# Designs tried in a protein design run: peptides against a protein of PDB entry 2L5G. Part 5

Target 1, 41 residues: chain A of PDB entry 2L5G
Amino acid sequence: LSKEELIQNMDRVDREITMVEQQISKLKKKQQQLEEEAAKP

## One batch from the design tools (peptide; aimed at target 1 K3)

Design b1_p11_4_s4 (made by RFdiffusion4, then SolubleMPNN; from b1_p11_4, 10 letters changed)
Fold by OpenDDE base, seed 5:
Structure b1_p11_4_s4 (fold): chain B 41 residues (1-41), chain A 11 residues (1-11)
Amino acid sequence: as target 1 above (41 residues)
Amino acid sequence: SLEEKLRKERE
């Protein structure tokens, strides 16, 4: 891998991390909503 | 960052 290919792979991984973190945030919010709904009598 | 170091490394 060239230096340029390594930088491109890092940029790709950083974007993938950001996307996964956004997915985790959305899933945590959905989990909280489901937990709140399940806690209603 | 590692990326910034790699960008600054001249071949």
Scores: peptide ipSAE 0.044, ipTM 0.626, DockQ to the pose 0.183
OpenDDE base, seeds 1, 2, 3, 4: peptide ipSAE 0.041, 0.041, 0.044, 0.044; ipTM 0.619, 0.620, 0.626, 0.622

Design b1_p11_5 (made by RFdiffusion4)
Amino acid sequence: AAAAAARAAAA
Pose (drawn by RFdiffusion4):
Structure b1_p11_5 (pose): chain A 41 residues (1-41), chain P 11 residues (backbone only)
Amino acid sequence: as target 1 above (41 residues)
Amino acid sequence: not in this file (backbone only, 11 residues)
């Protein structure tokens, strides 16, 4: 289209990935508590 | 700046 408008769309998509990826990082740490609680005597 | 350089190269 203009080698510019389309480039801007790529930057918006990359930002959406960071939100989903941030949720997984928090959920992974939550597993630690559940995994640590389950391994405790 | 990169878009201007890409336009100059395509021209």

Design b1_p11_5_s1 (made by RFdiffusion4, then SolubleMPNN; from b1_p11_5, 11 letters changed)
Fold by OpenDDE base, seed 3:
Structure b1_p11_5_s1 (fold): chain B 41 residues (1-41), chain A 11 residues (1-11)
Amino acid sequence: as target 1 above (41 residues)
Amino acid sequence: SLVKELEQKLQ
């Protein structure tokens, strides 16, 4: 692997981290909504 | 990001 291929792989991983963080945020919001609905009498 | 700082050091 060249230095350029390593940089490209690092940039890919940085984008994948950002996408996973956005998915976690969405799932946490959905979890909170389900917990709030389950807490209603 | 830490990743971007590492990319800059590899250039």
Scores: peptide ipSAE 0.064, ipTM 0.674, DockQ to the pose 0.295
OpenDDE base, seeds 1, 2, 4, 5: peptide ipSAE 0.061, 0.062, 0.062, 0.062; ipTM 0.672, 0.671, 0.673, 0.672

Design b1_p11_5_s2 (made by RFdiffusion4, then SolubleMPNN; from b1_p11_5, 11 letters changed)
Fold by OpenDDE base, seed 3:
Structure b1_p11_5_s2 (fold): chain B 41 residues (1-41), chain A 11 residues (1-11)
Amino acid sequence: as target 1 above (41 residues)
Amino acid sequence: ELVEELKKKEE
């Protein structure tokens, strides 16, 4: 890997991290909604 | 962009 290829791979991984963090946020919100619905009588 | 920021830290 050249130094330029390493930098390009770092930018790709940074974008992938941001996408995964957004997915985790959506899943946590859905989990909370399911817990709130399960707590209703 | 992260790539251009990293290149500037090498100069």
Scores: peptide ipSAE 0.058, ipTM 0.659, DockQ to the pose 0.200
OpenDDE base, seeds 1, 2, 4, 5: peptide ipSAE 0.057, 0.056, 0.057, 0.056; ipTM 0.659, 0.655, 0.657, 0.654

Design b1_p11_5_s3 (made by RFdiffusion4, then SolubleMPNN; from b1_p11_5, 11 letters changed)
Fold by OpenDDE base, seed 1:
Structure b1_p11_5_s3 (fold): chain B 41 residues (1-41), chain A 11 residues (1-11)
Amino acid sequence: as target 1 above (41 residues)
Amino acid sequence: DLVRELLEKER
């Protein structure tokens, strides 16, 4: 692996982390909405 | 990122 390939792999992983964190945030918000809806009489 | 900065300085 060249230094350029290592930097490119780091950039890919950083983007993948950001995408997964956004998905987790979206799922947590949906979970909270479902919990709030289930708590209504 | 310190690792990125080190790799970029060695180019």
Scores: peptide ipSAE 0.053, ipTM 0.660, DockQ to the pose 0.362
OpenDDE base, seeds 2, 3, 4, 5: peptide ipSAE 0.053, 0.051, 0.052, 0.050; ipTM 0.657, 0.652, 0.655, 0.653

Design b1_p11_5_s4 (made by RFdiffusion4, then SolubleMPNN; from b1_p11_5, 11 letters changed)
Fold by OpenDDE base, seed 2:
Structure b1_p11_5_s4 (fold): chain B 41 residues (1-41), chain A 11 residues (1-11)
Amino acid sequence: as target 1 above (41 residues)
Amino acid sequence: EEVEKLLEEER
């Protein structure tokens, strides 16, 4: 593993983290909407 | 991006 390969792997992981965090945010918002709908009479 | 700068400095 060269230093360049390590930096490229870091950049790939940071992009993957960002995509997963955006998915978590969307899922949390949907969860909140479903919880608010379930709490309405 | 800071990572892109690190890649450019190592070439």
Scores: peptide ipSAE 0.050, ipTM 0.618, DockQ to the pose 0.147
OpenDDE base, seeds 1, 3, 4, 5: peptide ipSAE 0.022, 0.041, 0.040, 0.035; ipTM 0.411, 0.595, 0.594, 0.576

Design b1_p11_6 (made by RFdiffusion4)
Pose (drawn by RFdiffusion4):
Structure b1_p11_6 (pose): chain A 41 residues (1-41), chain P 11 residues (1-11)
Amino acid sequence: as target 1 above (41 residues)
Amino acid sequence: QQQQEQQQRQE
């Protein structure tokens, strides 16, 4: 295609990964509270 | 020359 229109599509896909990856990081910290509460006497 | 430049951009 034009070695440019297709390059722009790659940049949009990379942005979608950051959103999914941001959710996992928040969910991982939530496990700490649940894991810390379960280990408490 | 212009057609050859357009074909190179399309590659």

Design b1_p11_6_s1 (made by RFdiffusion4, then SolubleMPNN; from b1_p11_6, 11 letters changed)
Fold by OpenDDE base, seed 1:
Structure b1_p11_6_s1 (fold): chain B 41 residues (1-41), chain A 11 residues (1-11)
Amino acid sequence: as target 1 above (41 residues)
Amino acid sequence: EEEERRRLEEQ
């Protein structure tokens, strides 16, 4: 892999990390909503 | 130094 290919692979992984972090945030918000609804009498 | 940097940016 050239230096440019390594940088391009790093940039791809950074984008994939950002996408997974956004999915985790959405799932955590949904989990909290389900916990709040389950805690209602 | 600058010429060596250019060679490392083109590799």
Scores: peptide ipSAE 0.048, ipTM 0.609, DockQ to the pose 0.333
OpenDDE base, seeds 2, 3, 4, 5: peptide ipSAE 0.046, 0.046, 0.045, 0.051; ipTM 0.596, 0.597, 0.595, 0.615; seed 5 fails the geometry check

Design b1_p11_6_s2 (made by RFdiffusion4, then SolubleMPNN; from b1_p11_6, 8 letters changed)
Fold by OpenDDE base, seed 2:
Structure b1_p11_6_s2 (fold): chain B 41 residues (1-41), chain A 11 residues (1-11)
Amino acid sequence: as target 1 above (41 residues)
Amino acid sequence: EEEEELRKRLE
C-alpha cells in the first residue's frame, strides 16, 4: 500500500465510522421511545 | 486537529 492508498483507506473508514455512529444514535432514540411506550400503563 | 496534521504530512 502506498501512503496515498493508506490515506484513502483512512478517509473511507472515518466516513463509515460517522455513518455507523449516526445509525447507533437513531437506534438508541428508537429504543428509548419503545421503552417509554412499553412503560406507560 | 492531530489527524489533519497527520494527513498533511502523508500527502
Scores: peptide ipSAE 0.039, ipTM 0.546, DockQ to the pose 0.110
OpenDDE base, seeds 1, 3, 4, 5: peptide ipSAE 0.037, 0.038, 0.030, 0.038; ipTM 0.539, 0.538, 0.460, 0.543

Design b1_p11_6_s3 (made by RFdiffusion4, then SolubleMPNN; from b1_p11_6, 11 letters changed)
Fold by OpenDDE base, seed 4:
Structure b1_p11_6_s3 (fold): chain B 41 residues (1-41), chain A 11 residues (1-11)
Amino acid sequence: as target 1 above (41 residues)
Amino acid sequence: EEKKRLEEELK
């Protein structure tokens, strides 16, 4: 792995992390909505 | 709305 290949792999992983974090945020919001709906009589 | 779905299932 060249230094350039390592930087390219880092940039790819940073993009993948950002995408996964956005997915986690959306899923947590859906979970909270379901928990709030389930707590309503 | 889960409550609305449950209310429709109980009819």
Scores: peptide ipSAE 0.018, ipTM 0.318, DockQ to the pose 0.006
OpenDDE base, seeds 1, 2, 3, 5: peptide ipSAE 0.016, 0.015, 0.014, 0.017; ipTM 0.297, 0.293, 0.277, 0.294

Design b1_p11_6_s4 (made by RFdiffusion4, then SolubleMPNN; from b1_p11_6, 10 letters changed)
Fold by OpenDDE base, seed 2:
Structure b1_p11_6_s4 (fold): chain B 41 residues (1-41), chain A 11 residues (1-11)
Amino acid sequence: as target 1 above (41 residues)
Amino acid sequence: SLDELLRKLLE
């Protein structure tokens, strides 16, 4: 791996992390909504 | 950030 390939791989991983974090946030919000609806009498 | 430090070490 060249230094340039290592930087490119870091940039790719940083984007993948951001996408996964956004997915986690969306899933946590959906989980909370389902828990709130299940707790209604 | 750690990312910015790694970039500066590789450039």
Scores: peptide ipSAE 0.060, ipTM 0.657, DockQ to the pose 0.109
OpenDDE base, seeds 1, 3, 4, 5: peptide ipSAE 0.056, 0.053, 0.058, 0.060; ipTM 0.653, 0.650, 0.656, 0.667

Design b1_p11_7 (made by RFdiffusion4)
Pose (drawn by RFdiffusion4):
Structure b1_p11_7 (pose): chain A 41 residues (1-41), chain P 11 residues (1-11)
Amino acid sequence: as target 1 above (41 residues)
Amino acid sequence: EEQQEQEEKQE
């Protein structure tokens, strides 16, 4: 295709990863509260 | 020359 239009599609896909990856990071920290509450006497 | 440049950009 034009070694440009296709390059732009790669940048959009990389943005979608960051949103999924941002969710896992928040969910990981939520585990700390649940893991910390379960280990408490 | 112009047609060859367009073909290279399409690659």

Design b1_p11_7_s1 (made by RFdiffusion4, then SolubleMPNN; from b1_p11_7, 9 letters changed; failed a check: a repeat of another design)
Amino acid sequence: EEEERRRLEEQ

Design b1_p11_7_s2 (made by RFdiffusion4, then SolubleMPNN; from b1_p11_7, 8 letters changed)
Fold by OpenDDE base, seed 3:
Structure b1_p11_7_s2 (fold): chain B 41 residues (1-41), chain A 11 residues (1-11)
Amino acid sequence: as target 1 above (41 residues)
Amino acid sequence: EEEERRRREEE
């Protein structure tokens, strides 16, 4: 029971990590776009 | 041996 629950919790955390990594990638791209727009005279 | 394996799979 505890080992099966641990595996299910690991699978949940792996999905949450993937979602956060995708959000970080989108935010980094948006940051770069805003920095490039602010650097244009 | 088989009963011990089953207990480790149920934990």
Scores: peptide ipSAE 0.090, ipTM 0.694, DockQ to the pose 0.571
OpenDDE base, seeds 1, 2, 4, 5: peptide ipSAE 0.096, 0.091, 0.087, 0.084; ipTM 0.702, 0.692, 0.691, 0.690; seeds 1, 2 fail the geometry check

Design b1_p11_7_s3 (made by RFdiffusion4, then SolubleMPNN; from b1_p11_7, 9 letters changed)
Fold by OpenDDE base, seed 4:
Structure b1_p11_7_s3 (fold): chain B 41 residues (1-41), chain A 11 residues (1-11)
Amino acid sequence: as target 1 above (41 residues)
Amino acid sequence: DEEERLKKELE
């Protein structure tokens, strides 16, 4: 693996982390909405 | 030198 391939792989992983963090944030927000709806009489 | 090779691959 060249130093360039290692940097490219790091940049790919950083993008994948950012995408997963955004998905987690959306899922947490949806979970909170469902919990708030379930708590309404 | 391996470091010199890795520098040239990024030029």
Scores: peptide ipSAE 0.048, ipTM 0.601, DockQ to the pose 0.179
OpenDDE base, seeds 1, 2, 3, 5: peptide ipSAE 0.037, 0.041, 0.035, 0.032; ipTM 0.556, 0.566, 0.543, 0.537

Design b1_p11_7_s4 (made by RFdiffusion4, then SolubleMPNN; from b1_p11_7, 9 letters changed)
Fold by OpenDDE base, seed 4:
Structure b1_p11_7_s4 (fold): chain B 41 residues (1-41), chain A 11 residues (1-11)
Amino acid sequence: as target 1 above (41 residues)
Amino acid sequence: EEELRRQLEEL
């Protein structure tokens, strides 16, 4: 792996982390909505 | 992160 390939791999991993964090946030919001709906009588 | 990137750019 060249220096340039290592920097490109860092950029890719940072984008992947950001995408996964956004997915976790969406799933947590959906979980909260389902919990609030299930708590309604 | 930025510091690690900078260190890699300086090599």
Scores: peptide ipSAE 0.048, ipTM 0.625, DockQ to the pose 0.201
OpenDDE base, seeds 1, 2, 3, 5: peptide ipSAE 0.033, 0.037, 0.039, 0.036; ipTM 0.482, 0.521, 0.542, 0.501

Design b1_p11_8 (made by RFdiffusion4)
Pose (drawn by RFdiffusion4):
Structure b1_p11_8 (pose): chain A 41 residues (1-41), chain P 11 residues (1-11)
Amino acid sequence: as target 1 above (41 residues)
Amino acid sequence: EEEQEEEEKKE
């Protein structure tokens, strides 16, 4: 295709990974509260 | 030369 229009599609895909990856990071911190509450006496 | 440049851009 034009070594440009297709390059632009790669940049959009990379943005979508960051939204999924940001969710996991927040969910991992939520585990700390649940893991910390379960280990408390 | 222009047609060859357009073909290179389409690659």

Design b1_p11_8_s1 (made by RFdiffusion4, then SolubleMPNN; from b1_p11_8, 7 letters changed)
Fold by OpenDDE base, seed 4:
Structure b1_p11_8_s1 (fold): chain B 41 residues (1-41), chain A 11 residues (1-11)
Amino acid sequence: as target 1 above (41 residues)
Amino acid sequence: EKEEERRRREE
């Protein structure tokens, strides 16, 4: 692995992390909305 | 010298 291949792999992983974190945030917000709707009488 | 340092950063 050249230094350039390592940098490219880091940039790819950082993008994948950001995408997964955005998905987790959306899912947590949806979970909270479903919990709030289920708690309404 | 500066040319060799640039090459070592591009490898």
Scores: peptide ipSAE 0.048, ipTM 0.585, DockQ to the pose 0.288
OpenDDE base, seeds 1, 2, 3, 5: peptide ipSAE 0.048, 0.048, 0.043, 0.047; ipTM 0.587, 0.588, 0.569, 0.586

Design b1_p11_8_s2 (made by RFdiffusion4, then SolubleMPNN; from b1_p11_8, 6 letters changed)
Fold by OpenDDE base, seed 2:
Structure b1_p11_8_s2 (fold): chain B 41 residues (1-41), chain A 11 residues (1-11)
Amino acid sequence: as target 1 above (41 residues)
Amino acid sequence: EEEEERKLREE
């Protein structure tokens, strides 16, 4: 892997991390909403 | 020095 290929792979991984973190945040918020709705009498 | 820095950017 050239240094350029390594940097390009790092930039790709950083974008993938950001996308996964946004998905985790949305799923956590949805989980909390479902738990709150299930806890209502 | 500048030539070695250029090589390190092109690798």
Scores: peptide ipSAE 0.065, ipTM 0.599, DockQ to the pose 0.350
OpenDDE base, seeds 1, 3, 4, 5: peptide ipSAE 0.061, 0.059, 0.062, 0.063; ipTM 0.589, 0.586, 0.587, 0.593

Design b1_p11_8_s3 (made by RFdiffusion4, then SolubleMPNN; from b1_p11_8, 8 letters changed)
Fold by OpenDDE base, seed 5:
Structure b1_p11_8_s3 (fold): chain B 41 residues (1-41), chain A 11 residues (1-11)
Amino acid sequence: as target 1 above (41 residues)
Amino acid sequence: ELEEQLAKELE
C-alpha cells in the first residue's frame, strides 16, 4: 500500500463510519417510536 | 481530522 492508498482507505473508512452512525441514529429513533407506541394503552 | 494530521506528518 502506498502512502496515498493508506490516506484514501482512511477517508473511505471515516465516510463509512459517518454513514453507519447516521443509520444507528435513524434506527434508535424508530426503536423509540415503536416503544412509545407499544406503551400506549 | 486524523487524515489531515497524517497527511501533514507524511509530507
Scores: peptide ipSAE 0.040, ipTM 0.593, DockQ to the pose 0.114
OpenDDE base, seeds 1, 2, 3, 4: peptide ipSAE 0.038, 0.022, 0.023, 0.025; ipTM 0.588, 0.490, 0.483, 0.475

Design b1_p11_8_s4 (made by RFdiffusion4, then SolubleMPNN; from b1_p11_8, 6 letters changed)
Fold by OpenDDE base, seed 2:
Structure b1_p11_8_s4 (fold): chain B 41 residues (1-41), chain A 11 residues (1-11)
Amino acid sequence: as target 1 above (41 residues)
Amino acid sequence: EEEEELRKRLE
C-alpha cells in the first residue's frame, strides 16, 4: 500500500465510522421511545 | 486537529 492508498483507506473508514455512529444514535432514540411506550400503563 | 496534521504530512 502506498501512503496515498493508506490515506484513502483512512478517509473511507472515518466516513463509515460517522455513518455507523449516526445509525447507533437513531437506534438508541428508537429504543428509548419503545421503552417509554412499553412503560406507560 | 492531530489527524489533519497527520494527513498533511502523508500527502
Scores: peptide ipSAE 0.039, ipTM 0.546, DockQ to the pose 0.110
OpenDDE base, seeds 1, 3, 4, 5: peptide ipSAE 0.037, 0.038, 0.030, 0.038; ipTM 0.539, 0.538, 0.460, 0.543

## One batch from the design tools (peptide; aimed at target 1 A39)

Design b1_p12_1 (made by RFdiffusion4)
Pose (drawn by RFdiffusion4):
Structure b1_p12_1 (pose): chain A 41 residues (1-41), chain P 12 residues (1-12)
Amino acid sequence: as target 1 above (41 residues)
Amino acid sequence: EELEELKEKQEE
């Protein structure tokens, strides 16, 4: 289209990945508490 | 032992 308007769309998509990815990192740390509680005597 | 292993994995 203009080698510019389409480039801008790529940047917006990359931002959406960071939000999904930020959720997985918080969920992974939550597992530690559950995994640590389950391994405790 | 299970708690030490879990800590090692969390450090990785």

Design b1_p12_1_s1 (made by RFdiffusion4, then SolubleMPNN; from b1_p12_1, 6 letters changed)
Fold by OpenDDE base, seed 5:
Structure b1_p12_1_s1 (fold): chain B 41 residues (1-41), chain A 12 residues (1-12)
Amino acid sequence: as target 1 above (41 residues)
Amino acid sequence: SKLEELRKKAKE
C-alpha cells in the first residue's frame, strides 16, 4: 500500500467509527424508551 | 488529532 492508500484507509475507518457511534447513540435512545415504557403502570 | 498527525507525517 502507498502512503496515499494508507491515508485513504484511515479516513475510511474514521467514517466507519463515526457511523458506529451514531448507531450506539440510536440504540441507547431506544433502550431508554423501552425502559420508560416498561416503567409505566 | 492522532489522525491529523499521521497525515502530516505521511506528507513529509
Scores: peptide ipSAE 0.037, ipTM 0.600, DockQ to the pose 0.015
OpenDDE base, seeds 1, 2, 3, 4: peptide ipSAE 0.029, 0.029, 0.026, 0.026; ipTM 0.306, 0.309, 0.359, 0.366

Design b1_p12_1_s2 (made by RFdiffusion4, then SolubleMPNN; from b1_p12_1, 6 letters changed)
Fold by OpenDDE base, seed 1:
Structure b1_p12_1_s2 (fold): chain B 41 residues (1-41), chain A 12 residues (1-12)
Amino acid sequence: as target 1 above (41 residues)
Amino acid sequence: KKLEELRKKAAE
């Protein structure tokens, strides 16, 4: 791997991390909504 | 909510 390929792979991984973190945040919000709905009679 | 609606329907 060239230095340029390593930088490109780092930039890709940073974008993938950001996308996964946004997905985790959305799933946590949905989980909280389901838990709040399940706690309501 | 859904359980409350079911309770209301069962009380009619």
Scores: peptide ipSAE 0.027, ipTM 0.302, DockQ to the pose 0.036
OpenDDE base, seeds 2, 3, 4, 5: peptide ipSAE 0.024, 0.022, 0.026, 0.027; ipTM 0.304, 0.295, 0.312, 0.306

Design b1_p12_1_s3 (made by RFdiffusion4, then SolubleMPNN; from b1_p12_1, 7 letters changed)
Fold by OpenDDE base, seed 5:
Structure b1_p12_1_s3 (fold): chain B 41 residues (1-41), chain A 12 residues (1-12)
Amino acid sequence: as target 1 above (41 residues)
Amino acid sequence: SKLEQLREEAEK
């Protein structure tokens, strides 16, 4: 891989990390909603 | 950022 290809791959991985972090945030929010619904009498 | 540091190191 050239230096340019390595930088492009690093940028791709950084974007993938950001997408996974957003998915984790969404899942945590969904978990909180389910916990709140389960706590209702 | 760590990514910016790695880019700067690769451009040397």
Scores: peptide ipSAE 0.039, ipTM 0.633, DockQ to the pose 0.015
OpenDDE base, seeds 1, 2, 3, 4: peptide ipSAE 0.026, 0.026, 0.027, 0.023; ipTM 0.290, 0.288, 0.278, 0.299

Design b1_p12_1_s4 (made by RFdiffusion4, then SolubleMPNN; from b1_p12_1, 5 letters changed)
Fold by OpenDDE base, seed 5:
Structure b1_p12_1_s4 (fold): chain B 41 residues (1-41), chain A 12 residues (1-12)
Amino acid sequence: as target 1 above (41 residues)
Amino acid sequence: SKLEELRKKAEE
């Protein structure tokens, strides 16, 4: 791999990390909603 | 950024 290809792969991984972090945030929000719904009498 | 630093080093 060229230095440019390595940098492009790093930039791709950074975007993938951001997407996974957004998915984690969405799942945590859904978890909180389910916990709140389950806590209702 | 770290990515910009790496790009700069790659162009050297």
Scores: peptide ipSAE 0.052, ipTM 0.664, DockQ to the pose 0.014
OpenDDE base, seeds 1, 2, 3, 4: peptide ipSAE 0.030, 0.029, 0.032, 0.031; ipTM 0.286, 0.282, 0.274, 0.289

Design b1_p12_2 (made by RFdiffusion4)
Amino acid sequence: AAAAAAAAAAAA
Pose (drawn by RFdiffusion4):
Structure b1_p12_2 (pose): chain A 41 residues (1-41), chain P 12 residues (backbone only)
Amino acid sequence: as target 1 above (41 residues)
Amino acid sequence: not in this file (backbone only, 12 residues)
């Protein structure tokens, strides 16, 4: 289209990935508590 | 980019 308007769309999509990826990192740390509690005597 | 490639080909 203009080698610029389309480039801007790529930057917005990259931001959405960081939000999903941030949720997985928090959920992974939550597993530690559940995994650590289950391994405790 | 196409115009720059054409100018380079004319100079060559």

Design b1_p12_2_s1 (made by RFdiffusion4, then SolubleMPNN; from b1_p12_2, 12 letters changed)
Fold by OpenDDE base, seed 1:
Structure b1_p12_2_s1 (fold): chain B 41 residues (1-41), chain A 12 residues (1-12)
Amino acid sequence: as target 1 above (41 residues)
Amino acid sequence: EEEERLRRQLQE
């Protein structure tokens, strides 16, 4: 791998991490909403 | 950011 290929791979991984973290946050919020709705009598 | 420092070191 050239130095340039390593930078490109790092930029790709950073974007992939950010996308996965945003997805996890959305899923956790949906989970909490469903748990709060299921806890109502 | 540490990542921005690593990017600069790889471009040198």
Scores: peptide ipSAE 0.043, ipTM 0.576, DockQ to the pose 0.000
OpenDDE base, seeds 2, 3, 4, 5: peptide ipSAE 0.035, 0.040, 0.040, 0.039; ipTM 0.542, 0.564, 0.563, 0.562

Design b1_p12_2_s2 (made by RFdiffusion4, then SolubleMPNN; from b1_p12_2, 12 letters changed)
Fold by OpenDDE base, seed 3:
Structure b1_p12_2_s2 (fold): chain B 41 residues (1-41), chain A 12 residues (1-12)
Amino acid sequence: as target 1 above (41 residues)
Amino acid sequence: EEEEQRRLQEEQ
């Protein structure tokens, strides 16, 4: 793996982390909404 | 020579 290939792999992983973190945030908000709706009498 | 030096830098 050249130095350039290592930098490209790092940039790819950083983008993948950002996408997964955004998905986790959306799922956590949806979970909270469902928990709040289930707690209403 | 300049093209050969560029290839040698891209391989490092």
Scores: peptide ipSAE 0.037, ipTM 0.542, DockQ to the pose 0.000
OpenDDE base, seeds 1, 2, 4, 5: peptide ipSAE 0.035, 0.034, 0.036, 0.034; ipTM 0.563, 0.554, 0.562, 0.551

Design b1_p12_2_s3 (made by RFdiffusion4, then SolubleMPNN; from b1_p12_2, 12 letters changed)
Fold by OpenDDE base, seed 4:
Structure b1_p12_2_s3 (fold): chain B 41 residues (1-41), chain A 12 residues (1-12)
Amino acid sequence: as target 1 above (41 residues)
Amino acid sequence: EEEERRKREEEQ
């Protein structure tokens, strides 16, 4: 693997991390909404 | 000369 291939793989992983973190944030917000709805009498 | 330098940088 050239240094350029390692940098390209790093940039790819950083983009994938950002996408997964955005998904986790959306899921956590949906979880909180469902917990608040389930706590209503 | 500059083109040969760029090729060596792309091979590293």
Scores: peptide ipSAE 0.039, ipTM 0.561, DockQ to the pose 0.000
OpenDDE base, seeds 1, 2, 3, 5: peptide ipSAE 0.036, 0.034, 0.034, 0.032; ipTM 0.549, 0.542, 0.528, 0.547

Design b1_p12_2_s4 (made by RFdiffusion4, then SolubleMPNN; from b1_p12_2, 12 letters changed)
Fold by OpenDDE base, seed 1:
Structure b1_p12_2_s4 (fold): chain B 41 residues (1-41), chain A 12 residues (1-12)
Amino acid sequence: as target 1 above (41 residues)
Amino acid sequence: DEKERQQQLLEQ
């Protein structure tokens, strides 16, 4: 792995982390809404 | 509206 290949792999992983964090935030909000609805009588 | 907020969250 060249230094340039390592930087490119880091930039890719940083983008993948950001996408996964956005998905986790969305799923947590969906979970909270479903839990709030299931808790309503 | 809560239903509209849910629909927007599902479509994203």
Scores: peptide ipSAE 0.048, ipTM 0.647, DockQ to the pose 0.000
OpenDDE base, seeds 2, 3, 4, 5: peptide ipSAE 0.048, 0.043, 0.043, 0.051; ipTM 0.559, 0.608, 0.556, 0.560; seeds 2, 5 fail the geometry check

Design b1_p12_3 (made by RFdiffusion4)
Pose (drawn by RFdiffusion4):
Structure b1_p12_3 (pose): chain A 41 residues (1-41), chain P 12 residues (1-12)
Amino acid sequence: as target 1 above (41 residues)
Amino acid sequence: EEEEEEEEEEEE
């Protein structure tokens, strides 16, 4: 289209990945508590 | 230009 307007759309999509990815990282740490509590005597 | 700015503000 103009080698610019389309480039801007790529930057907005990359921001959405960081949000999904930030959720997984918090969920992975939550597993530690559940995994640590299950391994405790 | 004004319509585009309004659209940008709604998206925010």

Design b1_p12_3_s1 (made by RFdiffusion4, then SolubleMPNN; from b1_p12_3 with E5K E6K E7K)
Fold by OpenDDE base, seed 1:
Structure b1_p12_3_s1 (fold): chain B 41 residues (1-41), chain A 12 residues (1-12)
Amino acid sequence: as target 1 above (41 residues)
Amino acid sequence: EEEEKKKEEEEE
């Protein structure tokens, strides 16, 4: 029970981390594009 | 019997 639940919770957290990291990467790229567009004369 | 053994593995 407790060890299997811990492994399942770990696998869930690892998937959530991966999703959040991908979102952060997309947002950083979009931020950079907006900064480059705003810096064009 | 096989369903009871699967419950014992899920309870471990």
Scores: peptide ipSAE 0.026, ipTM 0.439, DockQ to the pose 0.000
OpenDDE base, seeds 2, 3, 4, 5: peptide ipSAE 0.024, 0.024, 0.023, 0.024; ipTM 0.431, 0.443, 0.432, 0.433

